# Designs tried in a protein design run: peptides against a protein of PDB entry 3NZW. Part 258

Target 1, 212 residues: chain A of PDB entry 3NZW
Amino acid sequence: TTTLAFRFQGGIIVAVDSRATAGNWVASQTVKKVIEINPFLLGTMAGGAADCQFWETWLGSQCRLHELREKERISVAAASKILSNLVYQYKGAGLSMGTMICGYTRKEGPTIYYVDSDGTRLKGDIFCVGSGQTFAYGVLDSNYKWDLSVEDALYLGKRSILAAAHRDAYSGGSVNLYHVTEDGWIYHGNHDVGELFWKVKEEEGSFNNVIG
Target 2, 222 residues: chain B of PDB entry 3NZW
Amino acid sequence: QFNPYGDNGGTILGIAGEDFAVLAGDTRNITDYSINSRYEPKVFDCGDNIVMSANGFAADGDALVKRFKNSVKWYHFDHNDKKLSINSAARNIQHLLYGKRFFPYYVHTIIAGLDEDGKGAVYSFDPVGSYEREQCRAGGAAASLIMPFLDNQVNFKNQYEPGTNGKVKKPLKYLSVEEVIKLVRDSFTSATERHIQVGDGLEILIVTKDGVRKEFYELKRD

## One batch from the design tools (peptide; made by RFdiffusion4, then SolubleMPNN)

Design b2_p28_2_s3 (from b2_p28_2, 16 letters changed)
Fold by OpenDDE base, seed 5:
Structure b2_p28_2_s3 (fold): chain B 212 residues (1-212), chain C 222 residues (1-222), chain A 28 residues (1-28)
Amino acid sequence: as target 1 above (212 residues)
Amino acid sequence: as target 2 above (222 residues)
Amino acid sequence: MVHEGVNGSELGDNRHLRALEALAAALA
């Protein structure tokens, strides 16, 4: 798995691969590793597929309950804290989760929290999470600027996941891409790695280690 | 070391069509190298046009299916005999599986039916309840033998239009029920030849708007 | 998803981490 999220002048970019594995077996190439909690809030999934899918769906329910009770959307800080508190209760039980909670509120602006099953909760501007995270960071950190255009930021997110998919055997399938703004998240499509790789190679003149 | 799990072998396969879905399973039940039964059905009609199989440890599979059938019953009681949708069924099964997260059901679960638009639907689950809607899925002992074949023949993976120098993929299209049944039969006959835990009989449940139909075919009894 | 033991499917190579956690729990 490779997931990433970063803040920039235009909001938040979220990009994830879609491969699931069971040992050396590719279980799926089409896993949705982003949960759309509400129109302004996303969760990413890395680690145990069931743990992430179950608890982030549960988180979505908690966020909806908050909205119903408080008559306002939950903050990104509060949503991430709910998840963090939950996984902390299960500490030592064997949950495996590496998640990012990404969203926008008027109070916070665009916000990213990292939450994992070890009980770590971090606010930050840039996170890559998963077995391919170091490959993604290599590309992302080399090209990241706060002042990126939306187009360039989307491409950078996509390109970083592609790099990880290329080098990490546990990442691949496709890239799912999101842009989070003050008006909510926008889905920017599913990009098959098999097609995307050759396109990027041709357009950039990159990936010259592969003879096409 | 105490192992609470058995493995009863077998293989299951789901394929979704345009207006139908198929869930198939062999009827062999085995422990290690000993065949317990040559006809032990493992694909079940659960009502509301939903078929289900939980393949792996048969005791866990049977328990899970019984719990789901009970869930369907209670759903009717609580919601004035409303039909349980396939997507709601999938969510319910996730909760059944994840409720035993720390002592999982040792099964690979597949359900098949029609979605709310009348389109074929197949959902697959891991032992702890992660699930995905797919066009096809193989599960069980010979899943690794069958799944690549399904990728090629259902999803047309690695197939390209002739004369395009590999630049144009074969277009996706739904398969007919006859084509799907043929693929299922070919899958199981092939798997039976290469895996000792697959064989004896093949039971296929076909879900359409008219209900669930069952077909049976003999497999090698080796 | 594929039936591979009781560990379920994984989103990344986390088996080693889970194994370590299980080992730590067994040693505790």
Scores: peptide ipSAE 0.116, ipTM 0.751, DockQ to the pose 0.159; fails the geometry check
Fold by OpenDDE base, seed 4:
Structure b2_p28_2_s3 (fold): chain B 212 residues (1-212), chain C 222 residues (1-222), chain A 28 residues (1-28)
Amino acid sequence: as target 1 above (212 residues)
Amino acid sequence: as target 2 above (222 residues)
Amino acid sequence: MVHEGVNGSELGDNRHLRALEALAAALA
């Protein structure tokens, strides 16, 4: 798995691959590693597929309950804290989760929290999470700027996942791409890694280690 | 050391069509190298036009299917005989599986039916309850033999339009029920040739708007 | 279930964590 999220002048970019594995077996190439909690809040998944899917769906329910009770959308801080508190209660039980809670509230602005099953909760501007995270960071850190255009930021997110998919055997399938703004998240499509690779190679003149 | 799990072998396969879905399974039940039964159905009509199979350890599979059938029953009691949708069924099964997260059901679960738009639907589950809607899925002993074939023949993976120099993929299209049945039969006959835990019989449940139809075919009895 | 076993599907290389979980489940 490779997931990433970063803040920039235009909001948040979230990009994830779609491969699931069981050892050497590719279990799926089409896993949805982003949970759309509400129109303004996303959760990403890395680690155990069931753990992430179950508890982030549960988180969605908790967020909805908050909205019903408080008559306002839950903050990204509060949503991430709910999840963090939950996984902390299961500390040592064997949950495997590496998640980013990404969203936009009027109070907080664009916000990213990293939450994992070790009990870590971090607020930050840039995170890559998963077995391919170091490959993604290699591209992302080299090209990241706060002042990126939305187009360039989307491309950078997509390109970083592509790099990870190329080098990490546990990442691949497709890139799911999101842009989060004050008006909510926007889905920017599913990009097959195979097609995307050749396109990027041609356009950039990159990936010269692969002969066409 | 006590192992609470057995492995009863077998293979299951789901394929979604445009207005139908198919869930198929062989009827062989085996432990190690001993055939327990040559006809033990593992694909079930659960009501509400939902068919289900949980393949792996048969005791766990049977338990899970029974629990789901009970869930359907209670859903009717609580909701004035409302039909359980396939997506709601999938969510329910996730909770059944994840409820045993720390002592999982040793099964690969597939359900098939029609979605709320009348389109074929197949959902697959890992042992602990992660699930995904897919056009096709193989599970069980010969899943590794069948799934790549389904990728190629249902989803047309690695197929391109002739004369396009590999630039144009073969377009996706729905398969007819006859085409799907052919693929299922070919899959299981092929799997039977290469896997000792697959064989004896093939039972296919076809879900349409008119209900569930069953077909049976003989497989090798080796 | 030859490939996934009781550990389920994984989003990344988490086999070491799943091995511990499997052991715990077997001992429960």
Scores: peptide ipSAE 0.138, ipTM 0.754, DockQ to the pose 0.162; fails the geometry check
Fold by OpenDDE base, seed 1:
Structure b2_p28_2_s3 (fold): chain B 212 residues (1-212), chain C 222 residues (1-222), chain A 28 residues (1-28)
Amino acid sequence: as target 1 above (212 residues)
Amino acid sequence: as target 2 above (222 residues)
Amino acid sequence: MVHEGVNGSELGDNRHLRALEALAAALA
């Protein structure tokens, strides 16, 4: 798995691969590793697919309950804290989760929290999470700047996941791409890695380690 | 086999002066070789002129600090906003740690403040709540690199007065704030060079009678 | 999914931390 999220002048880019594995077995190439919690809040999934999917869905329910009770959307800080508290209660039970809670509230603006099953909760501007995270960081860190255009930021997110999919055997399938703005998240499509690879190679003259 | 503990690396350091104390920590949060954050503060002002850090597994550290902060709040409710003394805080933290004796917080805890006489105080805790008051303590990933240095520079271990043929030990004296900050900076700079889990930034909380102030210094980001 | 999650950093060469590691390993 490779997931990433970063803040920039235009909001948040979230990009994820779609491969699921069971050991050496590719279980799926089409897993949705982004949970759309609400129109303004996303959760990413790495680790145990079932753990992430179940508990981030549960988180969505908790966020909705908050909205009903408080008559206001839950903050990204509070949403991430709910999840962090939950996984901490299960410490030792064997949950495997690496998630980023990404969203926009009027109070916080664009916000990213990293939350994992170890109970770590971090606020930050840039995270890559998963077995391919180091590969994604290599591309992302090399090209990141706050002043990226939305177009360049989307491409950078997509390109970083592509690099990880190329080098990490546990990442691949497709890139799901999101842009989070003040108006909510916008889905920017599913990009098959096979097609995307050749397109990028041709356009950039990159991936010269692959002949063809 | 499921390991309930992570290790987020980092290093913390406490030094007590005569009328001040410092508690410092790097801001790197790491898992294995992957840097999660280059700025994740791990030294906290807990109120009542008490600063605290619980270094190791960050989730456990955060939980412990949160519980202690809550304990401070409850102490105020129960005792008419009485200031919690550093020695009482240490005892409270012992109970928090030992309460999980059979599933410990995976942390090395240090608190710093002033004792009831206005003297600098540093208390260090093992993961299960054993604690002692010391003049200095390093904890975390690079503690083994720093602690001997502190023994030499704070407690003047193995230092002798010149011209005494090694018979007269260097007298113990309190260090100034400036001297302590210098030692802290040198310690973390050195640790960063030799330990991958230490780096990025150094946050120093300085406790005086006037309150808690914070200083920040850059460390290597490699 | 296999991911490189945020793993806890090693709590330095503190004898107490080593004891905790041993305990964590025993609980794992």
Scores: peptide ipSAE 0.033, ipTM 0.622, DockQ to the pose 0.023; fails the geometry check
Fold by OpenDDE base, seed 3:
Structure b2_p28_2_s3 (fold): chain B 212 residues (1-212), chain C 222 residues (1-222), chain A 28 residues (1-28)
Amino acid sequence: as target 1 above (212 residues)
Amino acid sequence: as target 2 above (222 residues)
Amino acid sequence: MVHEGVNGSELGDNRHLRALEALAAALA
């Protein structure tokens, strides 16, 4: 898995691959590693598929309950804290989760929290999470600027996942791409890694380790 | 070392069509190298036009299916006989599986039916309850033999239009029920030839708007 | 998802964790 999220002048970019594995077996190439909690809040999934899917869905329910009770959308800080508190209660039980909670509230603006099953909760501007994270960071950190255009930011997110998909055997399938703004998240499509790779190689003249 | 799990072999396969879905399974039940039964159905009509199979350790599979059937019953009681949708069924099964997260059901679960738009739907589950809606899925002993075949024949992976030098992919299209049944039969006959835990009989449940139809075919009895 | 044991599917390289989970389940 490779997931990433970063803040920039235009909001938040979230990009994830779609491969699931069972050992050396490719279990799926089409896994949805982003949960759409509400129109303004996303969660990313890395680690155990069931752990992430179950508890982030549960988180979605808790967020909805908050909205119903408080008549206000839950903050990104509070949503991430709920998840963090939950996984902390299961510390040592064997949950495997590496998540990013990304969203926008009027109070916080665009916000990213990293939450993992070790109980770590971090606020930040840039995170890559998963077995391919170092490959994604290599591309992302080299090209990241706060002042990126939305177009360039979307491309950078997509391109960083592609780099990870190329080098990490546990990442691949497709890139799911999101842009989060004050108006909510926008889905920017599913990009097959095979097609995307050749397109990028041709357009950039990159990936010269592969002879096309 | 104590192992609470058995492996009863077998293979299951789900394929979604445009306005139908199929869930098929062989009828062989085996322990190690000993055939326990040549006809032990493992694909079930659970009501509300939902068919289900949980392949792996048969005791766990049967328990899970029974629990789900009970869930359907209770859903009707609590919601004035409302039909359980396939997506809600999938969520329910996730909770059943994940409820045993720390002592999982040793099964690969597949359900099939129609979604709320009348389109064929197949959902597959890992042992602890992660699930995905897919166009096709093989599970069980011969899943590794069948799944690549389904990728090629249902999703047309690695197929290109003739004369295009591999530049134009074969377009995706829905398969007819006859085409799907043929693929299922070919899959199981092939799997039976190469896997000792697959054979004896093939039971196919076909879900349409008109209900669940069953078909049976003989497999090799070796 | 393909059934290759008591392990769940992985979103990343966490096979070792799943193996531990399977072991824990077998010992329960």
Scores: peptide ipSAE 0.112, ipTM 0.758, DockQ to the pose 0.171

Design b2_p28_2_s4 (from b2_p28_2, 14 letters changed)
Fold by OpenDDE base, seed 3:
Structure b2_p28_2_s4 (fold): chain B 212 residues (1-212), chain C 222 residues (1-222), chain A 28 residues (1-28)
Amino acid sequence: as target 1 above (212 residues)
Amino acid sequence: as target 2 above (222 residues)
Amino acid sequence: MVHEGVGGSQLGDDRHKLALERLRKELE
């Protein structure tokens, strides 16, 4: 798995691969590793597929309950704290989760929290999470600027996942791409890694280790 | 070391069509190298036009299916006989599976039916309840043999238009029920030849707007 | 024989844990 999220002048980019594995077996190439919690809040999944899917869906329910009770959307801080508190209660039980909670509220603006099953909760501007995270960081860190255009930021997110998919055997399938703004998240499509690879190679003159 | 799990072999296969879905399974039940039964159905009509199979450890599979059937019953009681949708069924099954997260059902679960728009739907589950909707899925002993075949024949992976030098992919299209049944039969026939835990009989449940139809075919009994 | 293990499907291998540790150090 490779997931990433970063803040920039235009909001948040979230990009993830779609491969799931069971040992050496590719269980799926089409896993949705982004959970759309609400129109303004996304959760990413790395680690155990069931753990992430179950508890982030549960988180969605908690967020909805908050909205109903408080008559306002839950903050990204509060949503991430709910999840963090939950996984902390299961500390040592064997949950495997590496998640990013990304969203927008009027009070917070674009916000990213990292939450994992070890009980770590971190606020930050840039996170790559998963077995391919180091490959993604290699591309992302080399090209990241706060002042990126939305187009360039989207491409950078997509390109970083592609790099990870190329080098990490546990990442691949497709890139799912999101842009989070003050108006909520926008889905920017599913990009097959096979097709994307050749396109990028041709356009950039990159991936020269592969002869077409 | 105490191992509470067994493996009863078998293979299951789901394929979604445009306005139908199929869920198929062989009828062999085996422990190690000993055939327990040549006819033990593992694909079930659960009502509300939902068919289900949980393949792996048969005791766990049967327990899970039974629990789901009960869930359907209670759903009707609680919701004035409202039909359980396939997506809601999937969510319910997730909760059943994840409820035993720390002592999982040792099964690969597939359900098939029609979505709320009347389109064929197949959902697959891992042992602890992660699930996704797919066009096709193989589960069980011969899944590794069948799944690549399905990728090629249902999803047209690695197929290109002739004369295009591999530049144009074969376009995706829905398969007819006859084509799907043929693929299922070919899949199980081939799997039976190469896997000892697959064979004896093939039961196919076809879900359409008109209900669930069952078909049975003999497989090799070696 | 693809026997889906009791552990279910994974979205990565154990390297994800190592990567997470690296992230912690970078944020410090």
Scores: peptide ipSAE 0.080, ipTM 0.770, DockQ to the pose 0.086; fails the geometry check
Fold by OpenDDE base, seed 2:
Structure b2_p28_2_s4 (fold): chain B 212 residues (1-212), chain C 222 residues (1-222), chain A 28 residues (1-28)
Amino acid sequence: as target 1 above (212 residues)
Amino acid sequence: as target 2 above (222 residues)
Amino acid sequence: MVHEGVGGSQLGDDRHKLALERLRKELE
């Protein structure tokens, strides 16, 4: 798995691969590793597929309950704290989760929290999470600027996941791409890694380790 | 070391068509190298036009299916006989599976039916409740033999339009029920040849707007 | 039966856990 999120002048970019594995077996190439909690809040998934899917869906329900009770959208801080508190209760039980909670509230602005099953909760501007994270960081850190255009930021997110998919055997399938703004998240499509690879190779003259 | 799980072998597969879905399974039940039964159905009509199979340890599979069937009954009771949608069924099964997260059902679960738009739907579950809607999925002993075949024949993976120098993929299209049945039969026939835990019989449940139809075919019995 | 592992499907492998640990150390 490779997931990433970063803040920039235009909001938040979220990009993830779509491969699931069971040992050396590719279980799926089409896993949705982003949960759309509400129109303004996203969660990413890495680790145990069931753990992430179950508890982040549960988180969605908790966020909705908050909105109903408080008559306002839940903050990114509060949403991430709910999840963090939950996983902490299961500390030592064997949950495997690496998640990013990404959203936009008027109070907080664009916000990203990292939450894992060890109870760590971190606020930050840039996160790559998963077995391919180091490959993604290699591309992302080299090209990241706060002042990126939306177009360039989207491309950078997509390109970083592509790099990880190329080098990490446990990442691949496709890139799912999101842009989060004050008006909510926008889905920017599913990009097959195979097609994307050849396109990028041709346009950039990159990936020269592959002949063809 | 004590092992609470058995393995009864077998294989299942689901394929979604445009306005139908198919869930198929062999009828062999085995323990180690001994055939327990040559006809033990493992694909079930659960009502509301939902078919289900939980393949692996048969005791766990049967328990899960029974619990789901019971859930369907309770759903009708609580919601004035409202039809359970396939997506809601999937969510329910997730909760059944994840409820035993720390002592899982040792099964690969597949359900098939029609979505709310009348389109074929197949959902696949891991032992602890992760699930995904897919066009096709194989599960069980011979899944590794069948799934690549389905990738090629259902999703047209690695197929390109002739004369395009591999630049244009074969377009995705729905298969007819006849084509799907053929693929299922070919899949199980091939799997039976190469896997000792697959054979004897093939039962296919076809879900359409008109209900669930069953077909049976003989497989090799060696 | 690869898919029927008691641990379920993974969005990564054991290396992903190590990667998360590395990330934690880098951010602390």
Scores: peptide ipSAE 0.079, ipTM 0.765, DockQ to the pose 0.086
Fold by OpenDDE base, seed 5:
Structure b2_p28_2_s4 (fold): chain B 212 residues (1-212), chain C 222 residues (1-222), chain A 28 residues (1-28)
Amino acid sequence: as target 1 above (212 residues)
Amino acid sequence: as target 2 above (222 residues)
Amino acid sequence: MVHEGVGGSQLGDDRHKLALERLRKELE
């Protein structure tokens, strides 16, 4: 798995691969590793598929309850704290989760929290999470700027996942791409890694280790 | 070390069509190298036009299916006989599976039916309740043999239009019921030849707007 | 035999754990 999120002048970019594995077996190439919690809040999934899917869906329910009770959308800080508190209660039970909670509230602006099953909760501007994270960081860190255009930021997110998919055997399938703004998240499509690879190779003249 | 799980072998396969879905399974039940039964159905009509199979440890599979059937019953009681949608069924099954997260059902679960738009739907589950809607899925002993075949024949993976120098992929299209049944039969006959835990009989449940139809075919009884 | 482990499908292997650990160190 490779997931990433980063803040920039235009909001948040979230990009994830779609491969699931069971050992050496590719279980799926089409897993949705982004949970759309609400129109303004996204959760990413790495680690145990069921753990992430179950608890982030549960988180969505908690966020909805908050909205109903408080008549206000939940903050990204609060949403991430709910999840963090939950997984901390299960510490030692064997949950496997590496998640990013990404959202945009009027109060907080664009916000990203990293939450994992060890109880770590971190606020930050850039996170890559998963077995391919180091590959993604290699591309992302090299090209990241706060002042990126939306187009360039989207491409950078997509390109970083592609790099990870190329090098990490546990990442691949497709890139799902999101842009989070004050008005909510926007889905920017599913990009097959195979097709994307050749396109990028041709356009950039990159990936020269592969002879096409 | 005590192992609470058995493995009863078998294989299941789901394929979604445009306006139908198919869930098939062999009828062999085996422990190690001993055939327990040559006809033990593992694909079930659960009502509300939902078919289900949980392949792996048969005791766990049966328990899970029974629990789901009960869930359907209770859903009707609580919601004035409202039909359980396939997506809601999937969510329910997730909760059943994840409820035993720390002592999982040792099964690969597949359900098939029609979505709310009348389109074929197949959902597959891991042992702890992660689920995904897919066009096709093989599960069980011969899944590794069948799934690549399905990738090629249902999802047209690695197929290109002739004369395009491999630049144009074969377009995705739905298969007819007849084509799907043929693929299922070919899959299981092939699997039977290469896997000792697959054979004896093939039961296919076809879900359409008109309900669930069952078909049975003999497999090799070696 | 692709033994789908009782642990379910993984969105990463043990390397994922290592990667998370590395991430923690980098944040530290």
Scores: peptide ipSAE 0.089, ipTM 0.755, DockQ to the pose 0.089
Fold by OpenDDE base, seed 1:
Structure b2_p28_2_s4 (fold): chain B 212 residues (1-212), chain C 222 residues (1-222), chain A 28 residues (1-28)
Amino acid sequence: as target 1 above (212 residues)
Amino acid sequence: as target 2 above (222 residues)
Amino acid sequence: MVHEGVGGSQLGDDRHKLALERLRKELE
């Protein structure tokens, strides 16, 4: 798995691959590793598929309950804290989760929290999470700047996942891409890694280690 | 190490069509190399036009299917006989599976039916309840033999339009029920030839708007 | 796992877990 999120002048970019594995078996190439918690809040999934899918869906329900009770959308900080507290209660039980909670509220602005099953909760501007994270960081860090245009930021997110999919055997399938703004998240499509690879190679002159 | 799980072999296969879905399974039940039964159905009509199979450890599979059937029953009681949708069924099954997260059902679960728009739907589950809607899925002993075939023949993976130098993929299209049945039969026939835990009989449940139809075919009894 | 489908699916593997650990250490 490779997931990433970063803040920039235009909001938040979230990009993830779509491969799931069971050992050496490719279980799926089309897993949705982004949970759309609400129109302004996203969760990413890495680790155990069921753990992430179950508890982030549960988180969505908790966020909705908050909204109903408080008549206000839950903050990214509070949402991430709910998840963090939950997984911490299961500490030692064997949950495997590496998540990013990404969203926008009027109070916080664009916000990203990293939450994992060890109980770590971190606020930050840039995170790559998964077995391919180092490959993604290689591309992302090299090209990141706060002043990226939305177009360039979207491309950078997509391109970083592509790099990880290329080098990490546990990442692949497709890139799902999101842009989060004050108006909510926008889905920017599913990009097949196979097709994307050749397109990028041709346009950039990159991936010269592969002969087409 | 003590292993509380058995493995009863077998293989299951689901394929969604445009306005139908198919869930098929062989009828062989085996422990190691010993055939326990040559006819032990593992694909079930659960009501509300939902068919289900949980393949792996048969005891766990049977328990899970039974629990789901009961869930359907109670759903009707609690919701004035409202039909359980396939997506809601999938969510329910997730909870059944994840409820035993720390002592999982040792099964690969597939359900098939029609979505609320009348389109064919197949959902597959891992042992602890992660699930995905897919066009096709193979599970069980011969899944590794069949799934690549399904990728090629249902999802047209690695197929390209002639004369395009591999630049244009074969377009996706729905298969007819007849085509799907043929693919299922070919898949199981082939799997039976190469896997000892698959054989004896093939039971296919076809879900349409008119209900669930069952078909049975003989497989090799080797 | 005897059957490919009867194991828990992962969005990563043990290396994935290690990657998470590395990330935590880096950010702490």
Scores: peptide ipSAE 0.119, ipTM 0.756, DockQ to the pose 0.086

